# Designs tried in a protein design run: peptides against a protein of PDB entry 6GMG. Part 29

Target 1, 331 residues: chain A of PDB entry 6GMG
Amino acid sequence: DSDDRVTPPAEPLDRMPDPYRPSYGRAETVVNNYIRKWQQVYSHRDGRKQQMTEEQREWLSYGCVGVTWVNSGQYPTNRLAFASFDEDRFKNELKNGRPRSGETRAEFEGRVAKESFDEEKGFQRAREVASVMNRALENAHDESAYLDNLKKELANGNDALRNEDARSPFYSALRNTPSFKERNGGNHDPSRMKAVIYSKHFWSGQDRSSSADKRKYGDPDAFRPAPGTGLVDMSRDRNIPRSPTSPGEGFVNFDYGWFGAQTEADADKTVWTHGNHYHAPNGSLGAMHVYESKFRNWSEGYSDFDRGAYVITFIPKSWNTAPDKVKQGWP

## One batch from the design tools (peptide; aimed at target 1 D3 G250 F251 Y278)

Design b2_p8_5_s3 (made by RFdiffusion4, then SolubleMPNN; from b2_p8_5, 5 letters changed)
Fold by OpenDDE base, seed 5:
Structure b2_p8_5_s3 (fold): chain B 331 residues (1-331), chain A 8 residues (1-8)
Amino acid sequence: as target 1 above (331 residues)
Amino acid sequence: AVLDVHHL
């Protein structure tokens, strides 16, 4: 419930951020100061700085999802999601492992499933696919050319994604991107667009018809990637949080982290931008803070979540919300 | 309708 949410005020376009620095892989600042940084670094359209609009500030005010929203230009649909799951590790640990002292069987299975996801490999898969998509976009001036290029690239790499249906989120993602159709965006020209990545953390045990144990400790079978493609069916993700295991315990519904299109090859050196909660400067939660985390800090997540997905979407190349290099903090 | 919001 965000009834006390407030839209941050406009910041002058020429106002520099107050300095802040990373500590233990994470830099932190208040949302107002992030807006200042965003205007200096990420706001550029066709090479010109822009003041963050009221609409964009309103989007941002929604917290972690707001960071991804303002930078991607649309509310996350999460349709083109990737992950990596070690099935052999999962089976072996279930067979040979044992519950910890006081751990229930359901809790053990949920934990083992969570630990069987490899965040780095999931991220790597998304980057691989984004790279293929970017090559397919580069010289394509209509959607048909893009799709033909994409199929050729996938065939050359013997990628299982080549077998996806033409109506799948994989092939339909570009045409379903609002900014692709905008005159000042892609203008229906794929070569004006680029693939970008964000990540979502969420809870697996969302099925209300399932056992209480699955809702409390996770559903070991839910939200696994398809073999070969790495695609995750996100259709059952309805932003339902983990069920409490004790009275008074509560969990958050999701977390979002923005990566964009960084070119840093070392995953551990990549920077992920995310928020703590919706902006409520006069409420109990307080002002929204924005974090710039290294991959290790982001991928660690919280006990609120047992799944991570890496999602591909598209933005116009004329936007600077997804630069090649992202730096933490401000000097 | 209020959108689902993260609230860490």
Scores: peptide ipSAE 0.064, ipTM 0.814, DockQ to the pose 0.199
OpenDDE base, seeds 1, 2, 3, 4: peptide ipSAE 0.055, 0.055, 0.055, 0.057; ipTM 0.814, 0.815, 0.814, 0.816

Design b2_p8_5_s4 (made by RFdiffusion4, then SolubleMPNN; from b2_p8_5, 5 letters changed)
Fold by OpenDDE base, seed 4:
Structure b2_p8_5_s4 (fold): chain B 331 residues (1-331), chain A 8 residues (1-8)
Amino acid sequence: as target 1 above (331 residues)
Amino acid sequence: EVLDVHHL
């Protein structure tokens, strides 16, 4: 129950974190200890450490989405999402593959569709686009200059995104970012902003008007990236979990992982920060834990989800929530 | 806003 959610207490600004614990190749800690790390490492505004505000602690308490929320400065809208889908692989496996023993046709198709997504290529596409955006931002002092730069960069790379409509989330994302308009943020100056990345895992079979099989085993046609651009239409994502396939089975709504703007070229060495659930220290779920995972641990996902998207948003360069290098755990 | 309800 959402009523069990508790906002973690304030942590003294100078309090150092306790050591993180290893957990299945991840670094794990309780949310209160993550706040301590966040204040030491990520809290900086214009080079000055700040205590995590009550509002930020409230955001964080929402769980995995809260980690992305506190670091991006806004609740995820997921409008500028990228993925990679191998359509040829999908078609070939459907044609030449066979259901496993006991696997229904719908289960087979859902599995084949899931396996046709490439998380690494999706992440790489988002990083590529973020790099283009960052170049476009660098010397742009108004939105018009940013958009002109962006179109030029896309043309130079022969990128299909150059053909997107002016009202597309791709072109409107910056102007729709609250921190871009803030005086202490972007102040309407694109050169004060940078592109950042987070990821969302979710279920494809969310259409309640569709077959029960799609809700149980996935919708093979849902949430595919557009050819050439890699853009995913996320408008139908309503945070609806997978339907149970057996009595007592239950699935959850989503998972979010924060990457930010790490410059590590090797995807496998990148660090993804996420939470296990909303903070309910007095409830059945218990205290929220925060995990810092390598890409392999993040991208593996759970059986709850058959889609992964890599989303671009923007933060002020004056924030340190998306540093070039992220260290896993503490110390 | 929607909160995260899963366990790791």
Scores: peptide ipSAE 0.368, ipTM 0.916, DockQ to the pose 0.203
OpenDDE base, seeds 1, 2, 3, 5: peptide ipSAE 0.361, 0.367, 0.364, 0.361; ipTM 0.914, 0.916, 0.911, 0.916; seeds 2, 5 fail the geometry check

Design b2_p8_6 (made by RFdiffusion4; failed a check: a repeat of another design)
Pose (drawn by RFdiffusion4):
Structure b2_p8_6 (pose): chain A 331 residues (1-331), chain P 8 residues (1-8)
Amino acid sequence: as target 1 above (331 residues)
Amino acid sequence: SFLDYFKL
């Protein structure tokens, strides 16, 4: 009867996954089966396949956060985040639009702020920034050389990110990555690391001391990207879900999707990996399922979340959790 | 209501 979280059992390294295919842009499989796929195409350490460890299987069983947790080796901090927001569209639709049939002004403002974000440009911005970071760390063998290389290209590219504080989440992203300091990971050598991207969907109205309207319909001024850089201050994100509008209405507090470092130029052809909930086959929600969605399917989101952030972190190059190509389903 | 999908 217990809807307790259970850890999926170990899968032998030779066990192949059951086949599955995408339907209308999304593919899904039970977590036990995804572990088999992950061990075949994502588990490589210096080209050697590995079994998903007990610890990794535990992390994965927590739901949507599990895929990102496993692939990055760290619980997501969301410290370095990017998004796109059309300020002109937002200001114009506020002073020219009107609430629809059955909206409070707070609901109208919350929706307009939501629709003003552009998740394609937001992902595109994280893409170009991650590329600059990867070029900066290619031949840099200490952090100082990495930071010099990073600032040099940003200045020459006239990127407002060059003026970020030395201790900002942007410039400190590499040094604050645990695997960067690990002897078996980056070993303080930026050339052994790689920038990767995952995404977080979340709610804007997370201030418990704010009005109920913002908790129920969103805070338009919250989690907007800074101009020029596109950085999103994630420090006030506390994993607080959208408040219900009527009794019995339940919302999920966040969703994580793993992109990695795919080379596909078509943002619509990129695949994003995420789970539906924690693993509980003997409980109410049932077994965890891993979803592999095209970008538009992922960025469609849900009414639970009115904010999207595209996050950059680093993993060692020796890993294979962020390959150049990601295929939906199996084979 | 809250949907505690992650038990974190």

Design b2_p8_6_s1 (made by RFdiffusion4, then SolubleMPNN; from b2_p8_6, 4 letters changed)
Fold by OpenDDE base, seed 2:
Structure b2_p8_6_s1 (fold): chain B 331 residues (1-331), chain A 8 residues (1-8)
Amino acid sequence: as target 1 above (331 residues)
Amino acid sequence: EVLDVHKL
């Protein structure tokens, strides 16, 4: 924790946002202005605008993860994560490719592994699963009915997820969602909930018992999706950053992007909301900024990260933090 | 909870 993190002040409920500004194909604003937008657009509970609470503002102040936190209602647990990995591409490049000039073998393997992930297919898989889950939720008034519906949907599609254990993150995700149990949330009624998606970028080489090369250049075998399901075991993600490859180099632990439940079929037109860092207006990092990026801008990521996961969680349908359509920027 | 420390 940084001692210079500050909770943004409350914004009047009726205060309209200032215009966002373009930033490298994204729409950008300071966190205080995002709060204004959030209150106008995303704050609705049962159709009524809400002022962002002090607790929510505190969550938001944590940076990129704070954007996902405030919109999902819980700190990301990343339990139900999906990705897509091209094993054939990976094997072919390892076999027939060669390290670039000055590239070590470990660096080469790490790069090839990174490049073998398909962000678009990973996102598509998460959307597919979220759609299945939403159908299972629609008329289910208890968890048992939801699970039965889910199994039927999976069987109908011959989806490998049907073989997951009953205690797997896939089947347990709903019951483990705090807002599902809340009286003003799902109230234990699955039909009051909907699946939503966020994404996390992180480093594969987090195992401290592994080689230094894996920590510097990536672990080619880490955080791969399971064949058929696309599920990624995120249990080894402990928010450990990439190790420096040169003196003075430093990397950060993660990036989070909020998608929610947009219905835009074209992935490239979807909007992802994320932050640059925790809010430290009086510190060296400065004020937190919020970005609304198109998928291409989001999925490009940073050199700090060699993995992307697309995570499913749930929010009450009465919340407007995950609308069908998200407009980039303001106005 | 862990905070975001990177800068864009």
Scores: peptide ipSAE 0.286, ipTM 0.888, DockQ to the pose 0.207
OpenDDE base, seeds 1, 3, 4, 5: peptide ipSAE 0.355, 0.259, 0.306, 0.238; ipTM 0.899, 0.884, 0.892, 0.879; seeds 1, 4 fail the geometry check

Design b2_p8_6_s2 (made by RFdiffusion4, then SolubleMPNN; from b2_p8_6, 4 letters changed)
Fold by OpenDDE base, seed 5:
Structure b2_p8_6_s2 (fold): chain B 331 residues (1-331), chain A 8 residues (1-8)
Amino acid sequence: as target 1 above (331 residues)
Amino acid sequence: MVLDVHKL
């Protein structure tokens, strides 16, 4: 429940952030101070700073998903998701590996599946696809031109995505983006839009009809990327958390990290922005904190999750929520 | 339904 959730108050547009604090290789601050940074750095529309609206502050107050929500302009739909899975590693480890002392067979298989996902390669695939999309957007002034450009780019690269159906999430993603249709956004002009990336961490064992072991230790076969495309079918993700393995244990339903459109070529130097929990300054959870993590810190995740996906969406180029360079912390 | 998160 979020009964204790509070919308952070408005911050004056000219108020500078307080310094961020180091936190285990991350930069950390309270949500109110992130709003100050956001107004100074990310709020720009057509180069002009904006105060974060009440609606945007409300979105942000939802925690990690709120960070992605306020920066993308829409609640995450997760339809265009990518990952990388090493099938040979998985098969080899299942065949030649053995459970650890005290580890059940189901726990072993779940762990081996988790370890067979490559977060860096998944991120690289999403960046590759986003780059192709950005080239297709660049000179396209209508959706038809964008789709034609996209098909040509994919054909030139011999990319398996060229075989996707025209109604797939891949080809429909732009037209399904609200900001593409907005007069002050894309205004139906693809060349005014850019591809952006966020990541979701979640649990594989969400099938209520499956064994208790799969709900506790993961479903080794769930949420694998399609060969060649890297696309993950997210239709079965219902934000169901991991089942407890012991009395009193509880797990979080998901985590979201915002990357945007950073141009840093070294994945390890990229910055991921995420929140801890919904803002409850007068509740047991306390105030929401925002973290700016390097890729290593983000991709490590938590024991709550055994899947990671890298998702593509779109924002107007006139927004500064996804700059080419992101500076970690303040100043 | 919009979902929130409880984590550190």
Scores: peptide ipSAE 0.062, ipTM 0.820, DockQ to the pose 0.191
OpenDDE base, seeds 1, 2, 3, 4: peptide ipSAE 0.059, 0.059, 0.060, 0.058; ipTM 0.825, 0.825, 0.827, 0.823; seeds 1, 2, 3 fail the geometry check

Design b2_p8_6_s3 (made by RFdiffusion4, then SolubleMPNN; from b2_p8_6, 4 letters changed; failed a check: a repeat of another design)
Amino acid sequence: AVLDVHKL

Design b2_p8_6_s4 (made by RFdiffusion4, then SolubleMPNN; from b2_p8_6, 4 letters changed)
Fold by OpenDDE base, seed 4:
Structure b2_p8_6_s4 (fold): chain B 331 residues (1-331), chain A 8 residues (1-8)
Amino acid sequence: as target 1 above (331 residues)
Amino acid sequence: EVLDIHKL
């Protein structure tokens, strides 16, 4: 029950974190200790450490989405999402593959569709686009200059995104970012902003008007990236979990992982920060834990989800929530 | 806003 959610208490600004614990190749800690790390490492505004505010602690308490929320400064809208889907692989496997023993046709198709997504290529596409956006932001002092720069960069790279509508999430993302308009944020100056990345795992079979099989085993046609651009239409994502396939089985709504703006070229060495559930220290779920995972641990996902998207948003350069280098755990 | 109900 959402009523069990508790906002973690304030942590003294100078309190150092306790050591993180290893957990399945991840670094794990309780949310209170993550707040301590966050204040030491990520809290800086214009180079000054700040205590995590009550509002930020409330955001964080929402779980995995809370980690992305506190670091991006806004609740994820997921409008500018990228993925990679191998359509040829999908078609070939459907044609030449066979259901496993006991696997239904719908289960087979859902599995083949899931396996046709490439998380690494999706992440790489988002990083590529974020880099283009960052170049466009660098010397742009108004939105018009940013958009002009962006179009030029896309043309130079022969990128299919150059053909997107002016009202698309791709071109409207900056103007729709609250921190861009804030006086202490972007102050309407694109050169004060930078592109950042987070990821969402979710279920494809969310259409309640579709077959029960799609809700149980996935919708093979849902949430595919557009050819050339890699853009995913996320408008149908309503945070609906996978339907149970057996009595007593239950699935969850989503998972979010924060990457930010790490410059590590090797995807496998990048660090993804995420939470296990909303903070309910007095409830059945218990205290929220925060995980810092390598890309392999993040991208593996769970059986709850058959889609992964990599989303671009923006934060002020004055924030340190998306540093070039992220260290896993503490110390 | 929707919260995370997942438990790892």
Scores: peptide ipSAE 0.345, ipTM 0.897, DockQ to the pose 0.207
OpenDDE base, seeds 1, 2, 3, 5: peptide ipSAE 0.337, 0.334, 0.347, 0.350; ipTM 0.894, 0.891, 0.898, 0.901; seeds 3, 5 fail the geometry check

Design b2_p8_7 (made by RFdiffusion4)
Pose (drawn by RFdiffusion4):
Structure b2_p8_7 (pose): chain A 331 residues (1-331), chain P 8 residues (1-8)
Amino acid sequence: as target 1 above (331 residues)
Amino acid sequence: DASQFHKL
């Protein structure tokens, strides 16, 4: 009867996954089966396949956060985040539009702010920034050389990110990555690391001391990207879900999607990996399923979330959790 | 409706 979280059992390294295919842009499989796929195509350490450890299987069993947790080796901090927001569209649709049939002004403002974000450009911005970071760390063998290389290209590219504080989440992203300091990971050598991207969908109205309207319909001024850099201050994100509008209405507080470092130029052809909930086959929600969605399927989101952030972190190059290509389903 | 999807 217990809807307790259970850890999926160990899968032998030779066990192949059951086949599955995408339908209308999304593919799903039970977590036990995805572990088999992950061990075949994502588990490599210096080209050697590995069994998903007990710890990794535990992390994965927590739901959507599990895929990103496993692939990055760290619970997501969301410290370095990017998004795109059309300020002109937002200001114009507020002073020219009107609420629709059955909207409070707070609901109208919350929706317009939501629709003003552009998740394609937001992902595109994280893409170009991660590319600059990877070029900066290619031949840099200490952090100082990495930061010099990073600032040099940003200045020459006239990127407002060059003026970020030395201790900002941007410039400190590499040094604050645990695997960067591990002797078996980056060993304080930026050339052994790689920038990767994952996404977080979440709710804007997370201030518990704010009006109920913002908790139910969103805070338009919350989690907007800074101009020029596109950085999103995620410090006030506390994993608080959208408040219900009627009794019995439940919302999920956040969703994580793993992109990695795919080389596909078509943002619509990129694949994003995420789970539906924690693993509980003997309970109410049932077994965890891992979803592999095209970008537009992922960025479609849900009414639970009115905000999207595209986050950059680092993993060692010796890993294979962020390959150049990601294929939906199996084989 | 269910709302708890995470046991973190």

Design b2_p8_7_s1 (made by RFdiffusion4, then SolubleMPNN; from b2_p8_7, 4 letters changed)
Fold by OpenDDE base, seed 4:
Structure b2_p8_7_s1 (fold): chain B 331 residues (1-331), chain A 8 residues (1-8)
Amino acid sequence: as target 1 above (331 residues)
Amino acid sequence: KVSKFHFL
């Protein structure tokens, strides 16, 4: 029960982290130790190390979404989301493929849809767009200049995003970012901001009015990216978990992974930071653990989820929550 | 705001 959630205590600013534990290609630690690492590595504002505030610790306690929340400065809205879906593969597999032994038609279709998403291409698309946005931000001192730069960059690349409406999440994302408007953040200056990326894993079969099969095995038509742009309409994502397929089965509502603004060109070498569940040291779930996973570990996901989206948001350049290089674990 | 949790 979320009512068992507890805010982790403050950690002294000078306290160094204990070593992380390596586990199946990822580094793992308890949330309190992540706070120590965060204070040493990611806490800097205008070059000054800061103690994680009570508010930030409260955000972090929410689990994987809390990791993204603390590092992005806002609870994820997921409005500017990207994915890659192979429509030809999907159609071909549905036509020529066969259900596995014991697999229902609905289960087969859900699986084929899941397998038709390409996490690496989705991530690549988000990185491409973030790069374009960062170039548009660099010399823009007002929103109008940013939007003009963005349109020019998109035109130069013949990117389909140039045709998006001015009111779309793509063009409105910066102005809707709280830290952009903050005096100690962007102060309404786009050149003080940078694009960052996080990822969300979630279930497609969230429509309560749909068939039970879609809720159990996925909705093959839900949360597909728009052709050309790669944009995913996330408006129907209500954090509803997969429905059980057998008695006693239960699923997680979502998973969030923080990437930030790493410059590592090899996707497989990028580090994704995420949490297992909300912090409940005195509850049944126990203390929250934080993982720093390589892309393969992150993108593999869980059977709880059949969709992955890569989301762009913005943070002030003065924050160190999204450095160019992220080292896995400690030291 | 929603936290990460299991539905069991």
Scores: peptide ipSAE 0.352, ipTM 0.898, DockQ to the pose 0.158
OpenDDE base, seeds 1, 2, 3, 5: peptide ipSAE 0.349, 0.352, 0.347, 0.345; ipTM 0.901, 0.902, 0.900, 0.895

Design b2_p8_7_s2 (made by RFdiffusion4, then SolubleMPNN; from b2_p8_7, 4 letters changed)
Fold by OpenDDE base, seed 1:
Structure b2_p8_7_s2 (fold): chain B 331 residues (1-331), chain A 8 residues (1-8)
Amino acid sequence: as target 1 above (331 residues)
Amino acid sequence: TVSVFSKL
């Protein structure tokens, strides 16, 4: 029950982390030790270390989403999401492929759709767009200047995003970021902000009016990126988990991974930070653990999910929650 | 309602 969730206690600002545990290509630690690392490495505002506040510790205690929440400064809205889908692969596999032994037609189609998403290309698209946004933010001292710069950058690159409506999540994302409006954040100055990335894994078969097969095996047509832009309409994502395919089977509703603004060009070397569950040290789930995974470990996901999206948001440049380099584990 | 991942 959500009632077992506990806010981790404060850690002294100068307390160093204990070593992380290696686990299947990941670095793992308990949430309290992550707080220690966070205070040493990521807590800096205007170059000064900060103790993680009670509010931030409370956000963190929500598990995987909590890691993204504390580092982005807001609960994920998932409005500006990107993915990559190979339509030709999908059509060819449906036409020429066959269900495996014991696989239903719906299960086959759901699997083929899942396999037609390219996580690496989706991530690269988000990084490309974040780079364009960062150039547009540079030297823009009001929103109008930012939007003008953004349109110019998109035109120069012949990017299909130039055709998006002014009301789209793409153009409104900065304006809708709380930290942009904060006096100690952006203070309405775009040049004080930077684009950052996180990822969400979720289930495609969320429509309750659809067939049971789509809820069990996925909806092959749901949450596909728009051609040219790579934008995913996330409006239908209501955190509904996959339906059980057998008695006693259960699935979770989402996973979140924090990337931030790493400059590592090799996707496989990038580090993704995520949590297992809400912090319940006295409950059945136990203490929350934090994982720092390489892209391969993150992008593999779980059978609970058949979609991945890479989401752009913004944080103040004065925050160190999204450094250029992230080291996996401790020391 | 904030649902939380619990698989790991």
Scores: peptide ipSAE 0.091, ipTM 0.826, DockQ to the pose 0.157
OpenDDE base, seeds 2, 3, 4, 5: peptide ipSAE 0.087, 0.070, 0.068, 0.067; ipTM 0.823, 0.826, 0.824, 0.823

Design b2_p8_7_s3 (made by RFdiffusion4, then SolubleMPNN; from b2_p8_7, 4 letters changed)
Fold by OpenDDE base, seed 5:
Structure b2_p8_7_s3 (fold): chain B 331 residues (1-331), chain A 8 residues (1-8)
Amino acid sequence: as target 1 above (331 residues)
Amino acid sequence: SVSKFHFL
């Protein structure tokens, strides 16, 4: 019930965080303490710390999506999404594998499809594309120069993205970023922007016209990446949760993890920041908690989800919400 | 309408 959501109070700019709690390879804290860390580490604009505004605290209060929202500066649109799917593995397992004891055919196919996605390769593809975009941004002082640079980079790498339409999410992503147009943001100068990455976990079986089995166990054909590009059509993602398989069972609609622009080459050492639920300190859900997870812990996800996507957006270089190095927890 | 809220 959205009625229990509360905006966390302001934290003094000079207030240091309390220590995070280690939990199953993650670092955990309450949302108010994350605000303290955020103000000390991530709040900087042009090198100056900022108090998290009421608007930003309100965004944050929405839970996992709030973490991505406050750090990216916009509500996630998920338009420029990447994944990796092993078609050969999928076909081979369907042909030569068999349902487990008690597993239905639909459940088996849904599971095999889920297991055929490679989270590490999906993440690597997004990082590759973000790097290309960052090179294209570096010396471009208008959008035309950026697009020309981007096309040149893609041609040099023989990347299939070079064949995307000029109106595609890939080429339109920068111009559609509010902070690019802001005077204190990009100010229409691509060289003032950088590409950043977040991830979304969601359910494949969202088509209400499909079978109940697909809604319960997944749609094996939904949200697969396009060959060559790795682009995922997210147009059918309507934040619909998995359907219950038993009475009283309920599933969450999505999870979001913030990566930003970390330069750590080892995927397993990267840190992903996410929230558990909306902030309801006086409600049944309780206070929102924020987690900083290693890639292994993030990419594992939950049974609520059978798809993962890695999404690219942009922030001003003057923001420190996406530093090259992220430390897990506090201190 | 599906809530934009995260419920984990």
Scores: peptide ipSAE 0.092, ipTM 0.817, DockQ to the pose 0.218
OpenDDE base, seeds 1, 2, 3, 4: peptide ipSAE 0.074, 0.073, 0.090, 0.069; ipTM 0.819, 0.818, 0.817, 0.817; seed 1 fails the geometry check

